# Ledger of designs, part 118: peptides against a protein of PDB entry 6UG1

Target 1, 304 residues: chain A of PDB entry 6UG1
Amino acid sequence: SNEERKRRKYFHMLYLVCLMVHGFIRNEWINSKRLSRKLSNLVPEKVFELLHPQKDEELPLRSTRKLLDGLKKCMELWQKHWKITKKYDNVGLYMRTWKEIEMSANNKRKFKTLKRSDFLRAVSKGHGDPDISVQGFVAMLRACNVNARLIMSCQPPDFTNMKIDTSLNGNNAYKDMVKYPIFWCEVWDKFSKKWITVDPVNLKTIEQVRLHSKLAPKGVACCERNMLRYVIAYDRKYGCRDVTRRYAQWMNSKVRKRRITKDDFGEKWFRKVITALHHRKRTKIDDYEDQYFFQRDESEGIPD
Target 2, 301 residues: chain A of PDB entry 6UG1 as posed
Amino acid sequence: SNEERKRRKYFHMLYLVCLMVHGFIRNEWINSKRLSRKLSNLVPEKVFELLHPQKDEELPLRSTRKLLDGLKKCMELWQKHWKITKKYDNEGLYMRTWKEIEMSANNKRKFKTLKRSDFLRAVSKGHGDPDISVQGFVAMLRACNVNARLIMSCQPPDFTNMKIDTSLNAYKDMVKYPIFWCEVWDKFSKKWITVDPVNLKTIEQVRLHSKLAPKGVACCERNMLRYVIAYDRKYGCRDVTRRYAQWMNSKVRKRRITKDDFGEKWFRKVITALHHRKRTKIDDYEDQYFFRRDESEGIPD

## One batch from the design tools (peptide; made by RFdiffusion4, then SolubleMPNN)

Design b2_p19_4_s3 (from b2_p19_4, 8 letters changed)
Fold by OpenDDE base, seed 1:
Structure b2_p19_4_s3 (fold): chain B 304 residues (1-304), chain A 19 residues (1-19)
Amino acid sequence: as target 1 above (304 residues)
Amino acid sequence: SLEELMKKMTEFIEKLKQA
């Protein structure tokens, strides 16, 4: 019905706000001064120096290479720190089906909310799910004065799916779900004026994304619970930015159709949500990023 | 109602801007 379409749209919007606020809160928690002091001790001086290379005026690429090597070593150090990777409870923050949402509304399950103190202890001990691990990695880089962002791929239920039964069948459902991350890191490269993508936990990769990312889900089974639609960046100064354009090869032709921002009402609403979560002034870094997104939109073109 | 949900969401967004 038209009413069910509206219901799913508004539920998607509410769920998206809840996810984006969750990302904001986790970004605040990883700015903990107590956690920062503990995590800085994991990074030896030689690795700290690689994270903060001098500007090579002859070949700026040498400075970027040092930073990339420093980030690789930080990823290795983080693997040594992290002792226990817990499986997600149920589907974690991956996408739920409409059937699962309806069934969960009927079941008054007490959701165990992770407290700030428990989160900080989990990161400090190296015991937690992959999302906590990524968030802790961002905290470690920030403890080393690296301009690192927490990235969240928000997975609200698909409001464009009007099927009554959206049950997912399959023995490998968990494996396919966790094939691609929901959380990762970006690091500002002051030499190339670009964000570097870092997945320290899942794919264990560092990328300088140009047109496509390895972190973008591929294949039907993986996309059932991880649909790239809302990639939100949270910086150390409480900035909030939509960075979906970086990771979406086909933003205009494919991704936009699955977003609330497909129409003017949804675009205006989503901008209000971003603005509410953006607690810093604009910087030159934002100018470079917006220029990159503009160039990516021009290069993709308008879908025919 | 859907209207009440939209109102609550708008109020929540405005509260987040003031925080």
Scores: peptide ipSAE 0.027, ipTM 0.682, DockQ to the pose 0.057
Fold by OpenDDE base, seed 5:
Structure b2_p19_4_s3 (fold): chain B 304 residues (1-304), chain A 19 residues (1-19)
Amino acid sequence: as target 1 above (304 residues)
Amino acid sequence: SLEELMKKMTEFIEKLKQA
């Protein structure tokens, strides 16, 4: 019905705000001074120097290569630090079906909220789920004075799915779900004026995204619980930015149709949510990023 | 406050993660 369509749209909006606020709070927690002091000790001086190369004025690419090598070594150090990767208790922050949401609303389960102290302890010990691990990795880079962003792929329920029963069938559902990450890292390359994408936990990859990312879910089974729609970046200065354009190859033709921003009302609403979570002034880094997004929009074109 | 709302929303999300 039209009423059910409206209900699902509004529930999607509420759920999206909740997810974005969660990302904001986790981004605050990883700025902990106590955690920073502990995690900086994991990075030896030689690796710190690679993270902060001198500007090569003749060949800026040499400086970028040093930074990339430093980031690779940081990923290796992080793997040594992280002792226990816990499975998600259920689907974690992956996308739920409408049926799962309705069933969960009826369940009076006692939920254990992860406290800030428990999170900091988990990161310090290297014991937790993949999301905690990625968040801890971002904290380690920030402890080394690297301009690292926490990236969150927000997975609200699909308001464009009007099926009554949306039960997912399949023996490999968990493996397909966790094939691609929900959280990752971006690092600012001051030499190339670009963001470097880092997945330290899932795919264990570093990439300089031009047209497509390895982190973008591919295949029907993987997209059931991980639909690339809202990729939100949280920086060390409490900036909040929509970076979906970087990771979406087909933003205009495919992704936009699955976002609340498909219409003017949704676009204006979503901008208000981003603005409410953005707690810093604009910088030249934002200008370079917006220029990159503009070029990506022009190169994709508007689908006819 | 915005902080209280954010806390309640975070608690709600963590509840949703465990559900």
Scores: peptide ipSAE 0.029, ipTM 0.677, DockQ to the pose 0.877
Fold by OpenDDE base, seed 2:
Structure b2_p19_4_s3 (fold): chain B 304 residues (1-304), chain A 19 residues (1-19)
Amino acid sequence: as target 1 above (304 residues)
Amino acid sequence: SLEELMKKMTEFIEKLKQA
């Protein structure tokens, strides 16, 4: 019905806000000064120097290479620190079906909210789920004065799915679900004026995304619980930015149709949510990023 | 109601701007 369509749209909006606020709160927690002091000790001086290379005036690419090598070594150090990777409880922050949402409304299970103290202890000990591990990795880079962002792929239920039963039955459902991350890192390269993508936990990859990312979910089974629609970046100064354009090859033709921003009402609403979570002034880094997104929009073109 | 949900969401968003 039209009523059910409206209900699903508004529930999607509410769920999206809750996810974006969750990302904001986790981004605040990883800025803990106590955690920063502990995590900086994991990074040897030689690795710190690679993270902060001098500008090579002859070939700026050499400075970028040093930064990439430093980030690789940081991923290796992080793997040594992280002792226990817990499985997600159920689906974690991956996308739920409409049936699962309805069933969860009937089952008033008290979700055990992880407290800040428990999170900080988990990161410090290297014990937790993959999301906690990624968030801790971002905290370690920030402790080394690296301009690292926490990235969250927000997975609200698909309001464009009008099927009554959307139950996902499959023996490998968990493996397919966790094939691609929900959280990752971006690092600002001051030499190339670009963001470097870092997945320290899931795919264990570093990439300089131009047109395609390895972190973009591919295949039907993987996309059932991980649909790339809302990739939100949280920086160390409490900036909040939509960076979906970086990871979406087909933003205009495919991704936009699955977003609340497909219409003017949704665009204006989503802009208000971003603005509410964006607690810093604009910088030249934002100008370079917006220019990159503009170039990507022009290069994709308008879908026929 | 759906309108009440929208109102609560709007109020929540406005509270987040003031925080």
Scores: peptide ipSAE 0.027, ipTM 0.686, DockQ to the pose 0.058
Fold by OpenDDE base, seed 4:
Structure b2_p19_4_s3 (fold): chain B 304 residues (1-304), chain A 19 residues (1-19)
Amino acid sequence: as target 1 above (304 residues)
Amino acid sequence: SLEELMKKMTEFIEKLKQA
């Protein structure tokens, strides 16, 4: 019905705000001074120097290569630190079906909220789910004075899916779900004036995204619980930015149709949500990023 | 407050994770 379509749209909006606020809170937690002091000790001086290369005036690419090598070594150090990767209890922050949401609303179970203290302890010990691990990695880079962003792929329920039952049955459902990450890192490269993508936990990859990312879900089974729609970046200064354009090859043709921003009302609403979570002034880094997104929009064109 | 909203929202999300 038209009413059910409206209900699903509003529920999607509410759920999206919840997810974006969660990302904001986790981004605040990883700025913990106590955690920073502990995690900085994991990075030896030689690796710290690679993270902060001098500008090569002859060939800026040499400085970028040093930064990339430093980030690779940080990923290796992080793997040594992380002792226990827990499975998600259910689907974590992957996308739920409408049926699962209705069933969860009826569940009277007392849910244990992860407190800030428990999170900080989990990161410090190297014990937790993949999301906690990625968030801890961002904290380690920030402890080394790296301009690292926490990236969150927000997975609200699909308001464009009007099916009544969307139950996902299958033995491999968890494996397909976790094939691609929900959280990752970006690092500012001051030499190339670009964000470097880092997945330290899932794919264990470093990318300089041009047209496509390896982190973008591919295949029907993987896309059932992980739809690239709202990739939100949280920086160390409490900036909040939509960076979906970086990771979406087909933003205009495919991704936009599944976003609340498909219409003017949704666009205005979503901008208000971003603005409410953006607690810093604009910087030249934002200008370079917006220029990159503009060029990506022009290169994709309008779908026929 | 924004903090109270953030707490409630976090609790809601953690409930969703465990359900």
Scores: peptide ipSAE 0.029, ipTM 0.678, DockQ to the pose 0.849; fails the geometry check

Design b2_p19_4_s4 (from b2_p19_4, 8 letters changed)
Fold by OpenDDE base, seed 1:
Structure b2_p19_4_s4 (fold): chain B 304 residues (1-304), chain A 19 residues (1-19)
Amino acid sequence: as target 1 above (304 residues)
Amino acid sequence: SMRELWEKMAEFIEKLKQA
């Protein structure tokens, strides 16, 4: 019905806000001074120096290479620190079906809240789910004075899916779900004026995204619970930015159709949500990023 | 009803704030 379409749209909007607020709260928690002091001790001086290379005036690419090597070593150090990767309870923050939403609404199951203290303890011990691990990795880089962002791929239920029964086949569902991350890291390269993408936990990869990312879900089974639609960046200064354009090859032709921002009302609404979560002034880094997004929009073209 | 939806949404928000 038209009513069910409206209901799903509004529920998607609310769910999206809740996910974005969750990302904001986790981004605040990883700024913990107590955690920072503990995590800085995981990074030897030689690795710290690689994270902070001098500018090579002859070949700035040499400085970027040092930073990339430093990030690789940090990823290796993080793997040594992280002792226990827990499975997600149910589907974690991956996309739920409309059937699962309806069933969960009827089921008064108390979600166990992860308190800030429990999160900080989990990160400090190296015990937790992949999301906690990624968030802790961002905290470690921030503890080393690296301009690292927490990235969250927000997975609200698909309001464009009007099927009543959206039951997913059970057996391979978890493996396909976790094939691609929901959380990752970006690091600012001051030499190339670009964000470096770092997945320390899932794919264990560092990339300089040009046209497409390795972190973008591929294949029907993986996209059932992980649709790249809302990739939100949270920086150390409580900036909040939509960085979906970086990871979406087909932003205009495919991704936009699955976003609330497909219409003017949704665009204005989503801009208000971003603005409410953005607690810093604009910087030159934002200018370089917006220029990159503009070039990516021009290069994709307008969908026919 | 929209009220029941809002209550379910509020409960869900509380559950998500707790996640």
Scores: peptide ipSAE 0.024, ipTM 0.654, DockQ to the pose 0.119
Fold by OpenDDE base, seed 5:
Structure b2_p19_4_s4 (fold): chain B 304 residues (1-304), chain A 19 residues (1-19)
Amino acid sequence: as target 1 above (304 residues)
Amino acid sequence: SMRELWEKMAEFIEKLKQA
C-alpha cells in the first residue's frame, strides 16, 4: 500500500539517523586520550617517521610511497595486537530485512549495550568484533597524529523493497554478509591531495580509489545485507561527510535510486542530518574532496 | 541533553545489533 511505503520510508530515515549517531559516538570514543597514549606505544619510531615523511619537492610521489609503507606496517602491527576477532552477534550492523525488524520489535530480549569503558578495554586488549577492531585501528593512527577518518557504510533497511516477506534463505548467509566491511579507515595524503582507503581487518588492503573500490560489495548474495548507499566519514575534529561518491561507481544510475536523497525532500532532510553531525569548520581538504566528487559526477554522466 | 539523546540512540542501536 501507499501507507506501507510511507511507513518503510519513515522507518528507514529514523534507522539511518540512529546509525549515523552511532558512528559519531564511536568516533568520539576513539578520540580517548587514555586510549591514544596506550595505542601510540604500539607504533615504533621508524614506522612513525614513515607516517610523517618530509615533502619531496622534486617527486611528491616518493612521500606518498613512504606514507603507504607506514600504513602497511601499521596494519601488520595491528594484526599482532588484535588477539581475538569475535563473530557478530546476529547480523551486527549489516542490513536487516523488514521481517527481521518486525520480529525483533516483538521480542523483549535483554540486550547488553556496549559501554564506553567496555569498548576502550576491548580495543586495549585486542578482543572484539571486526567493527571494534577497525575503530581501534583508526584510534592508533590518530594517536600517531595521522589524519585518519572512521568510515561507516550505513545499512538501514531497504525502503525500496516493498515485499511483505523479505526473509533471506541461504546456508552461507554469514560468510557472504561479512565478505565486505561496514567500517574502514581513510587517511589524508597531503602530498597527492587525496584520501587513501584502508581496510585493516577484513580485506587487509590499502587503496587509492580512482573509479572503484575493492570495498564496494559485488554480487547478489553479498549485497543482500551490505548495500553501498550511505558511506559516512567521521574525522578526528568531529567532521561528518557523505563520501559515498568515492566508493559508488554508479552513483547516479544505481545508488541514488536506493537512497532517501532520490528526491528533493530527502536530499534536504539528509543534508540537515549531515549538518547536525558536522562539528568543524570547512578546510582546504574538503575543497579537494568536493572537487574530486564533482569530477566523478561529470565522468559518470547522467544515466540514460 | 543532545548527548543523552545520542546515548539513548546508541543504546537503541546496540539493542538492534543483538536482536
Scores: peptide ipSAE 0.028, ipTM 0.663, DockQ to the pose 0.887
Fold by OpenDDE base, seed 2:
Structure b2_p19_4_s4 (fold): chain B 304 residues (1-304), chain A 19 residues (1-19)
Amino acid sequence: as target 1 above (304 residues)
Amino acid sequence: SMRELWEKMAEFIEKLKQA
């Protein structure tokens, strides 16, 4: 019905804000000064120097290569620090079906909310789920004075799915779900004026995204619980930005149709949510990023 | 209503700015 369509749209909007706020809170927690001091000790001086290369005036690419090598070594150091990767409880922050939402409304499951103290302890010990591990990795880079963002792929229920029963059948449902991350890192390269994408935990990859990312979910089974729609960047200064354009090859043709921003009402609404979570002034880094997104929109064109 | 949802969300966002 039209009523059910409206209900699903509104529930999607509420759920999206709750996810974006969760990302904001986790981004605040990883700015802990106590955690920062502890995590900086994991990075040897030689690796710190690679993270902060001098500008090569002859070939700026040499400086970018040093930064990339430093990030690789940080990823290796992080793997040594991380002792226990816990499985997600149920589906974690992956996308729920409408049926799962309806069933959960009937079950007053006491969600054990992870407290800030428990999170900081988990990161410090290297014991937690993959999301906690990624968040801790961002904290380690920030402890080394690297301009690192926490990236969150927000997975609200699909309001464009009007099916009554979306039972996800499959013995491998968990493996397909966790094939691609929900949380990852971006690092600012001051030499190339670009964001470097880092997945330290899941795919264990570093990439300089041009047109496509390895972190973008591919295949029907993986997209059932991980649909690239809302990739939100949280920086160390409490900036909040929609960076979906970086990771979406087909933003205009495919991704936009599954976002609340498909209509003017949703666009204005989503802009207000971003503005409410954005707690810093605009910088020249934001100008370079917006220019890159503009060029990506022009290069994709308008879908026929 | 959508307005009530927005108001509750706005209040929630304002509470988050104060935290």
Scores: peptide ipSAE 0.027, ipTM 0.675, DockQ to the pose 0.070
Fold by OpenDDE base, seed 4:
Formats: sequence, structure tokens, C-alpha cells
Structure b2_p19_4_s4 (fold): chain B 304 residues (1-304), chain A 19 residues (1-19)
Amino acid sequence: as target 1 above (304 residues)
Amino acid sequence: SMRELWEKMAEFIEKLKQA
């Protein structure tokens, strides 16, 4: 019905706000001074120097290469620190079906909320789910004074899916779900004026995204619980930015149709949500990023 | 407070994770 379509749209909006707020809270928690002091000790001086190369005036690319090598070594150090990767409780922050949402509303289960103290302890011990691990990695880079962002791929239920039963019965459903990450890192390269993408936990990759990312879900089974729609960046100064354009090859043709921002009302609403979560002034880094997104929009063209 | 709102929303999200 038209009413059910409206209900799903509004529920999607509410769920999206809750996810974006969760990302904001986790971004605040990883700014803990106590955690920062502990995690900085994991990075030896030689690796710290690689994270902060001098500008090579002859070839700025040499400075970028040093930064990339420093980030690779940080990823290796993080793997040594992280002792236990727990499975997600149920589906974690991956996308739920409408049936799962309806069933969960009926279950008065006491949910255990992860408190800030428990999170900080989990990161410090190297024990937790992949999301906690990625968030801890961002904290380690920030402890080394790296301009690292926490990236969250928000997975609200698909309001464009009007099927009644969307049950996922596959034996490999968990493996397909976790094939691609929900959280990752971006690091500002001051030399190339670009964000470097770092997945320290799932794919264990570092990339300079041009047209496509390895982190973008591919294949039907993987896309059922991980649909690239809302990739939100949280920086160390409590900035909040939509960076979906970086990771979406087909933003205008495919991704936009599955976003609340498909219409002017949804665009205005989503801008209000971003503005409410964005607690810093605009910087020249934002100008370079917006210019990159503009060029990506022009290069994609208008879908036929 | 904004903090209390954030805590309530975090609780809601963690509830959603376990549901």
C-alpha cells in the first residue's frame, strides 16, 4: 500500500539517524585521551616518522609513498595487537530485512549495550568484533597525530524493497555478509590532497580510490546485507561528511535511487542530519574533497 | 542533554544489533 511505503520510508529515516548518531558516538569514544596514550605506545618512532614525512619538493609522490608505507606498518602492528576477533551478535550493523525488524519489535529481550568503559577496555585488550577493531585502529592513528577519519557504511533497511517476506535462508549468509566491511578508515594525504582508504581488519588493504573501491560490495549475496548507500566520515574534530561518492561508481544511476536523497525533500532532510552532526568549521580539506566529488559527478554523467 | 540523547540512541542501536 501507499501507507506501507510511507511507513518504510519514515522508518528508514529514523534508523539512518540512529546509525549516524552511533557513528558519531563511537567517533567521540575513540578520541579518549586515556586510550590515545595507550595506543601511541604501539607505534615505534620509525613508523611514526613514516606517518609524518617531510614534503619532497621535487617529487611529492615520494612523501605519499612514505605515508603509505607507514600506514601498512601500522596495519601490521594492529594485527599483532588484536588478539580476538569476535563474531557479530546476530547481524551487527549490517542491513536487516523488514521481517527481522518486525520480529525484533515483538521480542522484549534485554539488550546489552556496550558502554564507553567496555569499549575502551575492549580496544585496549585487543578483544572485540571487527567494528571495534577498526575503530581502535582509527584511535591508534589519531594517537600518532594522523588526520584519520572513521568511515561508516550505514545500512538502514531498504525502503525501496516492498516485498513482505525478505527472509535470507542461506547457510553462507554470515560469510557473505562479512565479506565487505561496514567500518573502515580514511587518512588525509596532505601531499596529493586526497583521502587514502584503509581497511585494516576485513580486506586488509590500503587504496587511493579513483573510480572504484575494493570495499564496495559486489555480488547479490553480499549486497543483501551490505548495500553501499550512506558512507559517512567522522573526523577527529567532530566533522561529519557524506563520502558515498568516493565509493559509489554509479552514484547517480544506481545508488541515488536507493537513498532518501532521491527527491528534494529527502535531500533537504539529509542535509539537516549531516549539519546537526557536523561540529566544526569548513576547511580547505573539505574544498578539495568537494572538488573531487564534483569531478566524479561530471565524469559519471547523467544516466540514460 | 545532547549526551543523554546520544546515550539513548546508542542504546537503541545496540538493542537493534542484538535483536
Scores: peptide ipSAE 0.029, ipTM 0.661, DockQ to the pose 0.825

Design b2_p19_5_s1 (from b2_p19_5, 10 letters changed)
Fold by OpenDDE base, seed 3:
Structure b2_p19_5_s1 (fold): chain B 304 residues (1-304), chain A 19 residues (1-19)
Amino acid sequence: as target 1 above (304 residues)
Amino acid sequence: SWLEELKKLAEELIERLLN
């Protein structure tokens, strides 16, 4: 019905705000001074120097290569620190079906909300789910004075899916779900004027995204619980930015159709949410990023 | 309607985030 379509749209909006606020809160928690002091001790001086290379005036690419090597070594150090990777409780922050949402409303499962103190302890001990691990990795890089962003792929229920029963193929559902991350890191490369993508936990990869990312979900089974629609960046100064364009090859033709921003009402609404979560002034880094997004939009073109 | 309540909740959440 038209009513059910509207219901799913507004529920998607509500769920998206809750996810974006969750990302904001986690970004505040990883700025903990106490955690920063502990995590900085995990990074040897030689690795710190690689994270902060001198500018090579002859070949700036040499400086970028040092930074990339430093980030690789940080991933290796993080793997040594992280002792216990817990499975997600149920589906974690991956996308729920509409049926699962309706069924969950009846089950008053006391969701034990992870408290700030428990999160900080989990990161410090190296015990937690993959999301906590990624968030801790961002905290470690920030402790080393690296301009690292927390990236969140927000997974609200698909308001464009009007099917009642998406029978999730049961047997591989968890494996397919966790094939691609929900949280990752971006690091500012001051030499190339670009964000470097870092997945320290899932794919264990470092990318300089051009047209596509390895972190973008591919295949029907993986997209059932992980649809690239809202990739939100949270920086160390409480900036909040939509960076979906970086990871979406087909932003205009495919991704936009699955976003609330497909219409003027949804665009204005989503801009209000971003503005509410963005607590810093604009910088030259934002100018370089917006220029990159513009070039990516021009290169994709308008779908016929 | 339940729909209008969800719309109001989504609007109120934004207003609370802006304040």
Scores: peptide ipSAE 0.027, ipTM 0.660, DockQ to the pose 0.058
Fold by OpenDDE base, seed 1:
Structure b2_p19_5_s1 (fold): chain B 304 residues (1-304), chain A 19 residues (1-19)
Amino acid sequence: as target 1 above (304 residues)
Amino acid sequence: SWLEELKKLAEELIERLLN
């Protein structure tokens, strides 16, 4: 019905705000001074120097290569620190079906919210789910004075799915779900004027995204619970930015149709949510990023 | 209606985040 379509749209909007606020809160928690002091001790001086290379005036690419090597070593150090990767309880922050939402509304399940103290302890011990691990990795880089962002792929229920029964087949569902991350890191490369993508936990990869990201879900089974629609970046200064354009090859032709921003009302609403979560002034880094997104939009073209 | 309550909650959440 038209009523059910409106219901799913508004529920998607509410769920998206809750996810974006969750990302904001986690980004605040990883700025903990107590955590920063502990995590800085995991990084040897030689690795710190690689994270902060001098500018090579002849070949700036040499400086980028040092930074990439430093980030690789940080991923290796992080793997040594992280002792226990817990499975998600149920589906974690992956996309729920409409049926699962309806069933959960009827079941008064007490969601145990992870407290800030428990989060900081989990990161410090290296015990937790993959999301906590990624968030801790971002905290470690920030502790080393690296301009690292927490990235969150927000997975609200698909308001464009009007099927009543959206039950998923159970057996391979978890492996397919966790094949791609929900949280990752971006690091600012001051030499190339680009964000470097870092997945320290899932794919254990560093990439300089041009047209395609390895972190973009591929295949029907993976996309059932992880649909690339809202990739939100949270920086150390409480900036909040939509960076979906970096990771979406087909932003205009495919991704936009699955976003609340497909219409003017949804675009204006989503801009208000971003503005509410963006607690810093604009910088030259934002200018370089917006220029990159513009070039990516022009290069995709208008879908025929 | 449940729909109006959700709309109101979404609006209230945005207002609380803007304030």
Scores: peptide ipSAE 0.029, ipTM 0.680, DockQ to the pose 0.061
Fold by OpenDDE base, seed 5:
Structure b2_p19_5_s1 (fold): chain B 304 residues (1-304), chain A 19 residues (1-19)
Amino acid sequence: as target 1 above (304 residues)
Amino acid sequence: SWLEELKKLAEELIERLLN
C-alpha cells in the first residue's frame, strides 16, 4: 500500500540517523587521550617516520610511496596487537530485513549496549568484533598524528523493497554478509591531494580509489545485507561527510535510486543530518574532495 | 542538547534493532 511505502521510508530515515549518530559517537570514543597514549606505543619510530615523509618536490609520488609503506606496516602491527576477533552478535550493523525488524519490535530482549569504558578496554586488549578492530586502527593512526577518517557504510533497511516476506534463505548467509566491511579507514595523502582507502581487518587492503573500490559489495548474496548507499566519513576534528561517490561506480544510475536522496525532499533532509553531524570548518581538503566527486559525476554521466 | 537526545534515540533504536 501507499501507507506501507511511507512507513518504510520514514523508518529507513530514522534508522539512518541512528546509524550516523552511532558512527559519530564511535568517532568521539576513538579520540580518547588515554587510548591514544597506549596505541602510539605500538608504532616504532621508523614506522612513524614513514607515516610523516618529507615532501619530495621533484617527485611527490616518492612521498606517497613512503606513506603507503608506513600504512602497510601499521596494518601488520595492528594484526599483531589484535588477539581475538569476535563474531558479530546476530547480523551486527549489517542490513536487516523488514521481517526481522518487525520480529525484533515484538521481542522485549534488553540488548546490552557497549559502554565507552568497555570499548576502550576492548581496543586496548585487542579483543572485539571487526568494527571495534577497525575503529581501534583509526585510533592508532590518529595517535601517530595521521589524518585518518573512520568510514561507516550505513545499512538502513531497504525502503525500495516492498515485499512482505523478505526472509533470507542461505547456508552461507554469515560468510556472504561479512565478505565486505561496514567500517574502514581513509588516510589523507597531502602529496597527491587524495584520500587513501585502508581496510585493516576484513580484506586487509590499501587502495587509491579511482573508478571503483575493492570494498564495494559485489554479487547478489553479499548485497542482501550490505548495500553501498550511505558511506559516511568521520574525521578527527568531528567532520562528517558523505563519501559514497568514491566507492559507488554507478552512483547516478543505480545507487541514487536506493537512497533517500532520490528526491528533493530526501536530499534536503539528508543534507540537514550531515550538517548537524559536521562540527568543523571547511578546509582545502574538502575542496579537493568535492572537486574529485564532481569529476566522478561528470565521468559517470547522467543515466539515460 | 539535541545531540544528547539524538544520541539517546540512536542508542535506544540500536538497542531495539540489535535485539
Scores: peptide ipSAE 0.032, ipTM 0.723, DockQ to the pose 0.593
Fold by OpenDDE base, seed 2:
Structure b2_p19_5_s1 (fold): chain B 304 residues (1-304), chain A 19 residues (1-19)
Amino acid sequence: as target 1 above (304 residues)
Amino acid sequence: SWLEELKKLAEELIERLLN
């Protein structure tokens, strides 16, 4: 019905705000000064120097290569620090079906909130789920004075799915779900004027995204619980930016149709949410990023 | 603040959704 379509749209909007606020809270927690002091000790001086290369005036690419090598070594150091990767409880922050949402509303389960103190202890011990691990990795890079962003792929229920039963039954459902990350890192390269994508935990990859990312979910089974629609970046200065354009090859043709921003009402609403979570002034880094997104929109064109 | 209330509400909702 039209009523059910409206209900799913509004529930998607509410759920999206909750996810975006969760990302904001986790971004505040990883700015802990106590955690920063502890995590900086994991990075030896030689690796710190690679993270902060001098500008090569002859070939700026040499400086980018040093930064990439430093990030690789940080990823290796992080793997040594991280002792226990826990499985997600149920589906974690991956996308729920409409049936799962309806069923959960009937279950008065006692929820155990992960407190800030528990999170900081988990990161410090190297014990937790993959999301906590990625968040801790971003904290370690920030402790080394690297301009690292926490990236969150927000997975609200698909308001474009009007099926009554959306139950996902399958023996490999968990493996397909966790094939691609929900959280990852971006690092600012001051030499190339670009963001470097770092997945330290799931795919264990570093990439300079041009047209496509390895972190973008591919295949039907993986996309059931992980649809690339809202990739939100949280920086160390409490900036909040929509960076979906970086990771979406087909933003205009495919991704936009599954976003609340497909219509003017949704666009204006989503801009208000971003503005409410964006707690810093604009910088030249934002100008370079917006220019890159503009060029990506022009190169994709308007879908026929 | 409204943001702290929204944070708390969002944490509660996410936990209700996760468990």
Scores: peptide ipSAE 0.034, ipTM 0.722, DockQ to the pose 0.669

